# Peptides against a protein of PDB entry 3MAZ: the designs that were tried, part 97

Target 1, 99 residues: chain A of PDB entry 3MAZ
Amino acid sequence: VLNPMPACFYTVSRKEATEMLQKNPSLGNMILRPGSDSRNYSITIRQEIDIPRIKHYKVMSVGQNYTIELEKPVTLPNLFSVIDYFVKETRGNLRPFIC
Target 2, 99 residues: chain A of PDB entry 3MAZ as posed
Amino acid sequence: VLNPMPACFYTVSRKEATEMLQKNPSLGNMILRPGSDSRNYSITIRQEIDIPRIKHYKVMSVGQNYTIELEKPVTLPNLFSVIDYFVKETRGNLRPFIA

## One batch from the design tools (peptide; made by RFdiffusion4, then SolubleMPNN)

Design b2_p27_6_s2 (from b2_p27_6, 9 letters changed)
Fold by OpenDDE base, seed 5:
Structure b2_p27_6_s2 (fold): chain B 99 residues (1-99), chain A 27 residues (1-27)
Amino acid sequence: as target 1 above (99 residues)
Amino acid sequence: VTNEQQLIGTAEEEAKFPEEVKELFKE
């Protein structure tokens, strides 16, 4: 039995995630991807505040929860909550990339 | 940053600092 993953999860590299977001910005601007050789993940976003900017955030597996590596870390119970956090905290500015 | 990156967007490493997060959460 395989547990479901957020719709914006893709088994892609940092580089490929960047390309995906740049090529089809209308499909969303946030991707969840696997971390390098670990049980962790990374969030890649493409925001257009002044100019298009690609940023990455570490999502660390801590026990049974996940911590978003920010100046003030945020710990959540699952990856769906992590995605929801990014969406809500930006009031919808960030939207999961749906291909 | 290459000229191409400046045209279609700039890339940054994993963010942890206030200045890097401000754009995201719009304090």
Scores: peptide ipSAE 0.027, ipTM 0.474, DockQ to the pose 0.082
Fold by OpenDDE base, seed 1:
Structure b2_p27_6_s2 (fold): chain B 99 residues (1-99), chain A 27 residues (1-27)
Amino acid sequence: as target 1 above (99 residues)
Amino acid sequence: VTNEQQLIGTAEEEAKFPEEVKELFKE
């Protein structure tokens, strides 16, 4: 049975997501969390290219799809595709946080 | 700017941690 939400989805706040990633970096560096509005989400990442950096991205529901708010927005059919996009686009730099 | 560059390099950052924080939160 396919789960409705990606494994890196957690019902946590922006602050809590940041703390999770900081405390256990070996478990991954990307979390999907609920946005302030229903049906919308946010992606929080912790990258350590040179120094640790926390960034957030908005994932907005548009019709039956999801749009990642970037300079050039990317629209995908589901949240699993959203996670896949972040992983592939960064060539594996971003990995879903799995407890 | 490519999307890869946007994801890795340019976006709203909550913080850029100093080396002291890096040592504190390393695996």
Scores: peptide ipSAE 0.029, ipTM 0.510, DockQ to the pose 0.218
Fold by OpenDDE base, seed 2:
Structure b2_p27_6_s2 (fold): chain B 99 residues (1-99), chain A 27 residues (1-27)
Amino acid sequence: as target 1 above (99 residues)
Amino acid sequence: VTNEQQLIGTAEEEAKFPEEVKELFKE
């Protein structure tokens, strides 16, 4: 049984994710996408605080969990929790890109 | 960092979540 992926997951490249976020910022500013390894993922975000900034974060598959590559790594049980972490950590500034 | 990257604010490398970002959203 395959668990569903977060709504903001898209099988897109880093470049495509960047373009999606830039073209339709009203739809959200965070995308989950495949990483360099099929078991890993990346989070691409676009924040407009002082200037528009695109950043990419690694989400590494570790066992059955996922570790977000932060200065203080955070390990979570599933990708939904990963998305939730980014939302909560930024107090809602980051929102999943939904289209 | 190229001038283009500075203007568009893109980071091509996978990055760590900066502590500075967390600070910006503290109440």
Scores: peptide ipSAE 0.020, ipTM 0.514, DockQ to the pose 0.075; fails the geometry check
Fold by OpenDDE base, seed 3:
Structure b2_p27_6_s2 (fold): chain B 99 residues (1-99), chain A 27 residues (1-27)
Amino acid sequence: as target 1 above (99 residues)
Amino acid sequence: VTNEQQLIGTAEEEAKFPEEVKELFKE
C-alpha cells in the first residue's frame, strides 16, 4: 500500500508529464512525478508567459522532509506542502494538474 | 535570482516551443 499523495502526482516519465500538460492546459500546469531515485521526486511545469516553456525541478528527500532544489533551497515537511509552496510562491501562476 | 523568479519566468529547463508546436498543444 502507498501513503496518500498530492492530487497532481502521477507515476509518469518526464516526457509523459510534458505531454499531459501540453494536451490539457486548462487542467493545470504542474505535475509531481517520481524522480530517478525511489525517495526523490520531480516537478514539471508548463508556463505560457510569452511562449510555452517546460521546466523541471528536483524535490529531494532529506530525512523526513523534502527540499526543493532552487538557488535558495526550500525545505518542507511533506509533498502536500511542496505543492502548496509552488502555488503560493507564484501567487497562483502555477496550479496542480488535476485530471 | 529570487525563488519567485526561478518559478515564474521565461527561462527553460527542457524546452521552449515554436509557434507550430504551440498551436498543436492547446485545450
Scores: peptide ipSAE 0.080, ipTM 0.535, DockQ to the pose 0.274

Design b2_p27_6_s3 (from b2_p27_6, 10 letters changed)
Fold by OpenDDE base, seed 1:
Structure b2_p27_6_s3 (fold): chain B 99 residues (1-99), chain A 27 residues (1-27)
Amino acid sequence: as target 1 above (99 residues)
Amino acid sequence: VTNEEQLIGTEEQEAKFPEEVKALFEE
């Protein structure tokens, strides 16, 4: 079965996402969730470099693409690519949360 | 742990990509 959304996508709130990552850090540290507006998304991550840090990124739907709202925005063709970007850019430091 | 009903997240604060993490793998 081909999922239309990345495996780490959950219909959860910012708060719930944070709790999920904190509760089971061994399952991953990155969650994709619905954003504040329709067709937009947010990514919540929990990195543990020195201390646990929760960060949130906006993923804006622009036309048929998605733009990660960063200081230097990154536009990608789909949400799978968005997740892949975070994983690859950190060489695995960020891993999709698989519950 | 998911909800069948779509939840809309609150407005997110834009964050800078984790440069500290990238630096660990940059040569």
Scores: peptide ipSAE 0.060, ipTM 0.573, DockQ to the pose 0.041
Fold by OpenDDE base, seed 3:
Structure b2_p27_6_s3 (fold): chain B 99 residues (1-99), chain A 27 residues (1-27)
Amino acid sequence: as target 1 above (99 residues)
Amino acid sequence: VTNEEQLIGTEEQEAKFPEEVKALFEE
């Protein structure tokens, strides 16, 4: 059984993710990447509302679900739902980086 | 498209969605 990852997932570091988003903002502004721990991930976003701003979110594995580490944590069933959450919550302001 | 690499991994900071974004889309 193949379990695909979201298209915006890349095996890159925090630094590289930031550089990717800065170099090609037209390709999207959100990247999913490996976290510091094997089962955890991180979301890096780049928004330009007033000035360029980079933010990083921890996505922690909790059982078979994933929790986005926010002031008010959000738990979702899979990584696709995590990406969808970021897109829908911002009504499209955030878009997955496709390279 | 990027090549796979082995990551050391670093602590990620907790963040919130920008207030400016929420203000535009919340009713």
Scores: peptide ipSAE 0.047, ipTM 0.568, DockQ to the pose 0.041
Fold by OpenDDE base, seed 4:
Structure b2_p27_6_s3 (fold): chain B 99 residues (1-99), chain A 27 residues (1-27)
Amino acid sequence: as target 1 above (99 residues)
Amino acid sequence: VTNEEQLIGTEEQEAKFPEEVKALFEE
């Protein structure tokens, strides 16, 4: 049985995630979606600091944890923590997309 | 409508968290 997923998790493609964020920016700017396989995920964000920018980050399953693929990788215990990391790291600039 | 393969990303196309983005919130 699959444990509860973050509210911003959607089974959508990279393209669909991009469109969701572009069409309804008021609902949030961060989506968690399936990655390269069933074990991995990706985070898609849309920031509007200067101009609209879409970025995609790898979240790799490592044992019972998850590692965000950064130059200095960040390993967290669950997907909720992954979402929390992105929110905290950007001091609230990134917010889960909720529709 | 996308198929299952299109619903998942490809790791080679994913990026790392940009330092430029991180730097904006380091102050």
Scores: peptide ipSAE 0.040, ipTM 0.574, DockQ to the pose 0.045
Fold by OpenDDE base, seed 5:
Structure b2_p27_6_s3 (fold): chain B 99 residues (1-99), chain A 27 residues (1-27)
Amino acid sequence: as target 1 above (99 residues)
Amino acid sequence: VTNEEQLIGTEEQEAKFPEEVKALFEE
């Protein structure tokens, strides 16, 4: 079955996303959620490289693509590619939160 | 934008990965 949104997408706030990741770290450490503006999204992650750290990234809709707001922006064709990018570039450090 | 949508979507600030992961995004 092909879903319209990545499995780690949830219609939750920044606060709720943070709580989800903190309560069940074994389910993943990355959540995609709605941004403050229409057609934009945010990615919340919880990494434990040294100590648990919550970070948020903007995923901006630009034309028909999406740009991850990193120091060096990365533009991708769809949200599935955005999630894939985070997973592959971190060699599995980041994994989609699957509830 | 409805109040509910505003509660779900909050203003975001750009964040950087921890040093070890940040390096993976370098060109």
Scores: peptide ipSAE 0.036, ipTM 0.541, DockQ to the pose 0.045

Design b2_p27_6_s4 (from b2_p27_6, 8 letters changed)
Fold by OpenDDE base, seed 3:
Structure b2_p27_6_s4 (fold): chain B 99 residues (1-99), chain A 27 residues (1-27)
Amino acid sequence: as target 1 above (99 residues)
Amino acid sequence: VTNEQQLIGTEEEEAKFPEEVKKLFEE
């Protein structure tokens, strides 16, 4: 039985994610991708406030939860909540990349 | 549109949110 993943999840590298976001910014500016191991993930964003900026954030699996590695870490119960956090906390500035 | 795919490890680079994003988070 497979659990569904967020729609913006892609099995791509950091480089591929960057290229995807650069090529089609109208489709969204946030990608969830595999991290260094099967239980960790990364979020890649491309923000265009002043100039285009690419940033990557670690999403670490901790027990049954996920922790976004920020200066003040945020722990959430699932990957959908992780995506929701990025969307809501930025008031829609970040949107999941859907293709 | 995405299809079923096997999870594989890929490289990542940790960064802090830019100041502009932090501002949005704190509003």
Scores: peptide ipSAE 0.051, ipTM 0.557, DockQ to the pose 0.043; fails the geometry check
Fold by OpenDDE base, seed 4:
Formats: C-alpha cells, sequence, structure tokens
Structure b2_p27_6_s4 (fold): chain B 99 residues (1-99), chain A 27 residues (1-27)
C-alpha cells in the first residue's frame, strides 16, 4: 500500500525539522512538515553551499493543488510533485530526508 | 566565516524567491 504522503513528511515543528536536518545531514536535506493550517505545509531545507543554511518555503493548498510560494509561484497537483520539483530544480542537490 | 557558522546552519525568513532554490547554480 502506497503512503498518502511523501516519505520526507514528518509531523514536526520548524525547530524540530531544523534539528533533524542538522543532526543527520547524510539522510537528506529536505523535510515536508505541517503548516500553521492543517491544509497547508512547509518545506524546510538545509543547503551547504558556502555555509549551512536553513530555509523554509510555504506550500499552500489551493483547491486540489499545491502552490509553492515563490516569486513566481509554482502550482503542482500533489505533494509528491512538490518534492519532485525541489529535487529536479536543484539537480539532486536537495534530497528528501529519509530516516 | 566562523566555526559556528560552518557547524550550525543559519535560519532565514521563509523564502519567496526561486533564486534561493537555484543558488548553487550561480557562478
Amino acid sequence: as target 1 above (99 residues)
Amino acid sequence: VTNEQQLIGTEEEEAKFPEEVKKLFEE
């Protein structure tokens, strides 16, 4: 049976997500977590380009789709596509955090 | 860059720019 949520989804806070990514960077650098509204989500990433940087992105539920809040918003049909977007856009630099 | 900055990630405001996602591709 397929999970209804991406494997990198965790019911954690912003702070906890940050700690997870910092503690085990080898497991991945991207977490999907609940937003302030149960219908919305956030993506937390930890990129090590020059120095380790934690960034957060809003993923808003819009109808049956999801919009990543960016300067030019990206709307996708499901959360799996959202994760895929971050992976592909960074040519694999971002990888879902898998325990 | 301090040792702390290298060992501890920096937290930034929630990002709104696609350039932040593509930062690693900037020369």
Scores: peptide ipSAE 0.023, ipTM 0.446, DockQ to the pose 0.075
Fold by OpenDDE base, seed 5:
Structure b2_p27_6_s4 (fold): chain B 99 residues (1-99), chain A 27 residues (1-27)
Amino acid sequence: as target 1 above (99 residues)
Amino acid sequence: VTNEQQLIGTEEEEAKFPEEVKKLFEE
């Protein structure tokens, strides 16, 4: 049985994720995608605080947890918590991209 | 909508969460 993935997870490249967010900003501004190697992921966001900015963050699989590469790294138990972290820390500014 | 796009990426240079963004949403 496969564990479910967050709704904003897509098997797309960095470039494709960027294009998705730019094309349909009303659907959300955060995408979770596969990293360069297995078990690691990346978060691509498109924030519009001052001007539209695309950023990519590493989500590293460490044991049974995931560590978000932030200035002060944050470790969480699952990918759902990772998405929740980005949403809560930005008080809703970041929202999962739902296609 | 179901996404059937294939992964075609190469290099992965990721950034850290901007200090400015954290500051904006901590007040």
Scores: peptide ipSAE 0.028, ipTM 0.475, DockQ to the pose 0.043
Fold by OpenDDE base, seed 1:
Structure b2_p27_6_s4 (fold): chain B 99 residues (1-99), chain A 27 residues (1-27)
Amino acid sequence: as target 1 above (99 residues)
Amino acid sequence: VTNEQQLIGTEEEEAKFPEEVKKLFEE
């Protein structure tokens, strides 16, 4: 079985991703989507720590790896690891949007 | 599950590590 992309990957724009997360928050709060470049991606999240907040992160393709553009960049071997990183590091606060 | 959509990906500058997320990562 081929599983080339994480389940929370959708070919949507920044705006559309935001709308998806706002419309069905119970389905998750993290979406992986195409970036400005065909080789790059972006992650849109909607956290509700105090009030709903939307944030976007760049996931840059570098060689065979992917780098999350953070204050201190994190490089991982694949997109599945990228999603896992956000989930684990936030101890489940971030969950992939599944619909 | 969403229906298949055409590839689109225009976007503005992305955040690098907002305090809200930073807090969670460091807890």
Scores: peptide ipSAE 0.084, ipTM 0.575, DockQ to the pose 0.044; fails the geometry check

Design b2_p27_7_s1
Fold by OpenDDE base, seed 3:
Structure b2_p27_7_s1 (fold): chain B 99 residues (1-99), chain A 27 residues (1-27)
Amino acid sequence: as target 1 above (99 residues)
Amino acid sequence: MLNDLEEARKAMEEKEREEEEKRREEE
């Protein structure tokens, strides 16, 4: 039936997510949040490879799946898989923000 | 268009390699 949302999901705006990540980088660097549309989401990250960089990714609901809006889009079956993809693809550099 | 996450991974890996090489040269 219904699965819970990923632990890094927060009902916050783009600005609020940015502030959360900047204020407490030790808690993680990735937030899932509501998108501009009802069934869409966004992921805000704060990577520090060279300098701190804030990026926002669209996660579009496509049928029962989700598509991450990248140069080469990636479609995954659920939001947990979306979070997992971000973690695995960056070899753990991205970690869900947990507070 | 948003950057690929693999690109970010590669950039990180390259940085780590450069730092490791630098350490070896200093030994």
Scores: peptide ipSAE 0.135, ipTM 0.585, DockQ to the pose 0.488
Fold by OpenDDE base, seed 5:
Structure b2_p27_7_s1 (fold): chain B 99 residues (1-99), chain A 27 residues (1-27)
Amino acid sequence: as target 1 above (99 residues)
Amino acid sequence: MLNDLEEARKAMEEKEREEEEKRREEE
């Protein structure tokens, strides 16, 4: 049995993720998607603090963990923890896109 | 393009302060 993926994971491109978030902002503002490499991922967000802004983050598979590429990189044990980190660090401003 | 999550959090906090200040001016 395969391990589940976070609910906001979609096999979409950067462009498609952007369009999804723009079309239905009420469903959430964060998408996890495949990265350029097979075991890497990317996070696409759409925040509307002042104006709508699209941002992307790299999530690198490192051994059995995942590292979010930030100014100060954060390493977490699984993708669920990665999503949780984004939610908690923004005090709930970021929410997983669920459709 | 890569961005830092700390910046996103700070921007949100700044907006909240500005909105609170605006409410005080309107009261």
Scores: peptide ipSAE 0.110, ipTM 0.567, DockQ to the pose 0.420
Fold by OpenDDE base, seed 4:
Structure b2_p27_7_s1 (fold): chain B 99 residues (1-99), chain A 27 residues (1-27)
Amino acid sequence: as target 1 above (99 residues)
Amino acid sequence: MLNDLEEARKAMEEKEREEEEKRREEE
């Protein structure tokens, strides 16, 4: 049984994700996408605190959990929690891209 | 780029603090 994916999940490449975020910044600034390996994912964000910056984060499947690749990695139970972490950590500056 | 979210959060908070301080000075 596979759980549903977060609303900001799209089966797009790194390049496509970047283009989506740049084209419609009002729809959100965070995309979850497939990683280079099956069962792994990547987060692409477009923040514009100072200037627009595209950043990518690896989300590694570890057992039944997911680990966000950060200086200090964070492990969470599901992809919804991963998205929630990005939102809360940035106090809402990051918002899931919904189109 | 692959950076930490903490860096982005700190940058945001710093900017907000600076803008608030600037508004106070301009009053």
Scores: peptide ipSAE 0.138, ipTM 0.594, DockQ to the pose 0.485
Fold by OpenDDE base, seed 2:
Structure b2_p27_7_s1 (fold): chain B 99 residues (1-99), chain A 27 residues (1-27)
Amino acid sequence: as target 1 above (99 residues)
Amino acid sequence: MLNDLEEARKAMEEKEREEEEKRREEE
């Protein structure tokens, strides 16, 4: 039995995630979504530091952990930790999109 | 578009410094 998914997880495409973030920026700026294959995920963000910027990150299922594909990859034990990492690393600038 | 989170963080810090500098100049 899979544990509950993070609150910002939505079964949406890359395009749909982008549209969600653009339409309702007040609800958050980070979405977790299904990746290219069954066990991988992707993070879509919309940061507004200078101008709105959409970015995507690949989250790979590796064994029982998850690796965020960055220049320096980060491996975490679960998807909740993945979300936490994005929040922490950006000092709260990124917040889970809660619809 | 795939970018490191560190880049985003640095951009935030830079903007914050610029805003602080601007505020001081306007005082």
Scores: peptide ipSAE 0.137, ipTM 0.593, DockQ to the pose 0.464

Design b2_p27_7_s2
Fold by OpenDDE base, seed 2:
Structure b2_p27_7_s2 (fold): chain B 99 residues (1-99), chain A 27 residues (1-27)
Amino acid sequence: as target 1 above (99 residues)
Amino acid sequence: MLSDLEEARKAMEEKEEEERRRLEELE
């Protein structure tokens, strides 16, 4: 099985990603999508802890790695690791959107 | 609209802890 990109990667816009997550929350709440620049990406999530909240994270391609733009940036070796980080950091609250 | 993942994690953790306490109180 060849997976060049994480399963939750979709070539959609910020708006489309938001709509996807809102429409089918049972399929997951995290989407990886192209960023404003070719080599960059963005993560869109829809958490429903207290109320539904849509948030976006910038994932910058830096050399051979990727850096999640957080107050305290996190650098990971690949996009799969990026997805894994979001899942682990939230103890499973965030799950890749799979349709 | 960029957010810090730490907020999401903390918020969830707080909710889980609160739920746990509520369950204990009901027991």
Scores: peptide ipSAE 0.028, ipTM 0.485, DockQ to the pose 0.441
Fold by OpenDDE base, seed 3:
Formats: C-alpha cells, structure tokens, sequence
Structure b2_p27_7_s2 (fold): chain B 99 residues (1-99), chain A 27 residues (1-27)
C-alpha cells in the first residue's frame, strides 16, 4: 500500500495543530498541514528544550520538490523526506504526531 | 511565525552530547 501523504499530515489550521500538539504530547510533536497557498504546506512543532515552544515552518512546493523556508533553505524530493529531515536533524527529538 | 530549525537542532545536539558525556562518565 502506498500513502501519498506522511502519517503526520492533517488538514488542520495553525491553531488546531498547536492545540493537537499541546493536548497529546505523547503522540508526537510535529504536524504537517496545508499552507495558505495551493500545494504549499507548513510544519508545526512543539519542542520542550528549556520551555515548551511552538514553532512553524513554511514548506514551499517548488516544481517536483519541496523547500523548507529556513535561513538556509533545504530542498527535498518529497514530503516524506521533509518529515525525515526534521526527525534526523533533531536526532529524534521531533517525532511525527500520530493520531 | 517562522522559526529556524538550525537553532532547535543545535540545542538538541548539545543536550544529547551532554547526556552521552554523563553516561560515559558513569560507565
């Protein structure tokens, strides 16, 4: 079976994503959601390093790839790779929210 | 609000290294 979207993708707003992460932190701390523009997405995370912090990242669809809008942008081939990037770069601190 | 992942990554890396160091000291 092939899934077109990562398991942590939810058709929710920024506010809803924040609430989901705050309500059930044990289920994960990263959500992929629709962006304001077509074919674009956003990543919402909740990390507890010093204090709980909610952060958002823009994931732009560029051609057949996706670019995470960071100070130093990162381009990846698909959304699964985007999720993988967030997990690996934080050495597992970020985990996809599975509900 | 857009945030920088590099900062978050650095913080996690630092924490992991600290934990590893403590574990090594104990072993």
Amino acid sequence: as target 1 above (99 residues)
Amino acid sequence: MLSDLEEARKAMEEKEEEERRRLEELE
Scores: peptide ipSAE 0.028, ipTM 0.495, DockQ to the pose 0.510
Fold by OpenDDE base, seed 5:
Structure b2_p27_7_s2 (fold): chain B 99 residues (1-99), chain A 27 residues (1-27)
Amino acid sequence: as target 1 above (99 residues)
Amino acid sequence: MLSDLEEARKAMEEKEEEERRRLEELE
């Protein structure tokens, strides 16, 4: 049975997501969370390249797809693909937070 | 912040490529 949501999805706030990532960086550095709108989401990351950096991205529900709000928006068919995009695009630096 | 992902990707790609080259050089 396919899970309805990615494993790194948590019903947490922006602040809580940040704290989760900071406290347990070994568990991953990417969290998917609810947006202000019930059909929209946000991605919070804690990327450590030079120094730890917290960033947030909007994931907007558009029809049956999802659009990551970037300078050049990226539209994907589902939230699993969204997570995969973040992982692959960063060459594995971003990993879903699994606790 | 909206364009940061692309820059982060590029930076990681460059790092990976550099690391690979260094590894090959040491081998």
Scores: peptide ipSAE 0.026, ipTM 0.485, DockQ to the pose 0.665
Fold by OpenDDE base, seed 1:
Structure b2_p27_7_s2 (fold): chain B 99 residues (1-99), chain A 27 residues (1-27)
Amino acid sequence: as target 1 above (99 residues)
Amino acid sequence: MLSDLEEARKAMEEKEEEERRRLEELE
């Protein structure tokens, strides 16, 4: 049994996620996608401050929690909290991509 | 490439400060 996934989750590759964000920036700038390993995920963002910049983050499954691979790792209880973290830490600059 | 979220947050804060300065200059 799998709980519902965040609205910005798509079963796409790194390349496809980048293309989605570039094609329709008005729909959001953050995508959650499957990682290369089972039960792991990746976050792809397209932040437009001065110029559009693409960045990727690893979200590792650790037990029932998830750890964002940062210099100082952040562990959260679920994927919804992961998305929320990205939104709140950027004070709304990052928004989930809703297709 | 993988990057740290602090870079994104920093960039956002810099943009916010820049926008605030622009508004203050227009006032």
Scores: peptide ipSAE 0.026, ipTM 0.487, DockQ to the pose 0.424

Design b2_p27_7_s3
Fold by OpenDDE base, seed 2:
Structure b2_p27_7_s3 (fold): chain B 99 residues (1-99), chain A 27 residues (1-27)
Amino acid sequence: as target 1 above (99 residues)
Amino acid sequence: MLDFLEEVREAMEKKEKEKKELEELLK
């Protein structure tokens, strides 16, 4: 059974994701994309509270869960939870890119 | 060095403070 992917998931490269976020910031500032290896992903964000800043975060598949590679790693049960985490922890500052 | 969450929280706090100051000026 194939589970659906979050709406902000796009099969794009790091470079393409960056360009998407820069081009249409009104559509959101967070993209989930394929990682370098199967089952791994990356999240690209464009934070612009003060100045525009692009950052990338690894989301590693570990067992049946996913771990966001942060200074203090966070493990969640699925990719939807990963997206939700970024939204909630930033109090809505980060929003999934939807086009 | 600040971690991701701390960085965002500090930035948002600063933004909110500036917003309040602006509101006072326009009051």
Scores: peptide ipSAE 0.153, ipTM 0.581, DockQ to the pose 0.428
Fold by OpenDDE base, seed 4:
Structure b2_p27_7_s3 (fold): chain B 99 residues (1-99), chain A 27 residues (1-27)
Amino acid sequence: as target 1 above (99 residues)
Amino acid sequence: MLDFLEEVREAMEKKEKEKKELEELLK
């Protein structure tokens, strides 16, 4: 069944997302969550290549697209593409958290 | 400041380096 939001989207806070990723790292290491009082979103990751690192990235809704706030911003047509970007650019190091 | 992709790449390279060093130590 197709959903309008990526499977790794959860209506959780920054703190809750961090706890989810730390508690069950085998389920994935990337969560998409709502932004604070806005139409925007945030990506929380728990990368553990060398040591566990928690990072958050802003995903801004711009018109009909979404822009990932990076040093070099990346604009994509939908949230599914945003998730795909994080997976592909990290060669699979980042995987959507599915529980 | 490094961009997201570069940060991940450097971390991966560091991991591979440490793995290689460990392998050499165990030989």
Scores: peptide ipSAE 0.165, ipTM 0.588, DockQ to the pose 0.312
Fold by OpenDDE base, seed 5:
Structure b2_p27_7_s3 (fold): chain B 99 residues (1-99), chain A 27 residues (1-27)
Amino acid sequence: as target 1 above (99 residues)
Amino acid sequence: MLDFLEEVREAMEKKEKEKKELEELLK
């Protein structure tokens, strides 16, 4: 069974994600991509409020939920909620990369 | 690892500080 994925999900490597965000910053600054193993994922962002900065975050599959690996971990019910969390908590500073 | 919210806040604060410094210089 194929389940829908967030629009900013791309089957790309860490390096490719970085290049995508750098090449077209107007299309968004956040990409969801496959993790290094299992059913996990990673979020790559390019924040440029002051100067361009690339950061990567792990999104771990835990049961039927997902946990964002932060200093204070956040657990959400699905990947759409994960993307929404990044957008809302940063008041729109982070936006999904759509091409 | 620093929380992404804190990272954004720090970046915004830095930008505001630089803007303020520039405004003061132009006075």
Scores: peptide ipSAE 0.123, ipTM 0.555, DockQ to the pose 0.232
Fold by OpenDDE base, seed 3:
Structure b2_p27_7_s3 (fold): chain B 99 residues (1-99), chain A 27 residues (1-27)
Amino acid sequence: as target 1 above (99 residues)
Amino acid sequence: MLDFLEEVREAMEKKEKEKKELEELLK
């Protein structure tokens, strides 16, 4: 049995993710999507503190865990924890895109 | 230069503190 994926996971490209976030910002500002390599993922966010900014982060599958490629990498046990990290770290500014 | 997420965190943290201070003044 396969483990469930976070609700904000969509099988979309970088471009499509950007368009989704721009079209309906009220539905959230963070999307998890497939990476270029198998078992790896990417997160696209549309942050709007001063001006709208689109950013992309790599989420690398490492063994049984996942590492977010940041200046100071963060390793977490599953993709749900990855999403939770982005939400909590930004005190709710980032929210999973749910359509 | 701080990572983008760190910048967002600091900005949100500041807003939360300001909100908390305001709530305390209304007690």
Scores: peptide ipSAE 0.203, ipTM 0.629, DockQ to the pose 0.864

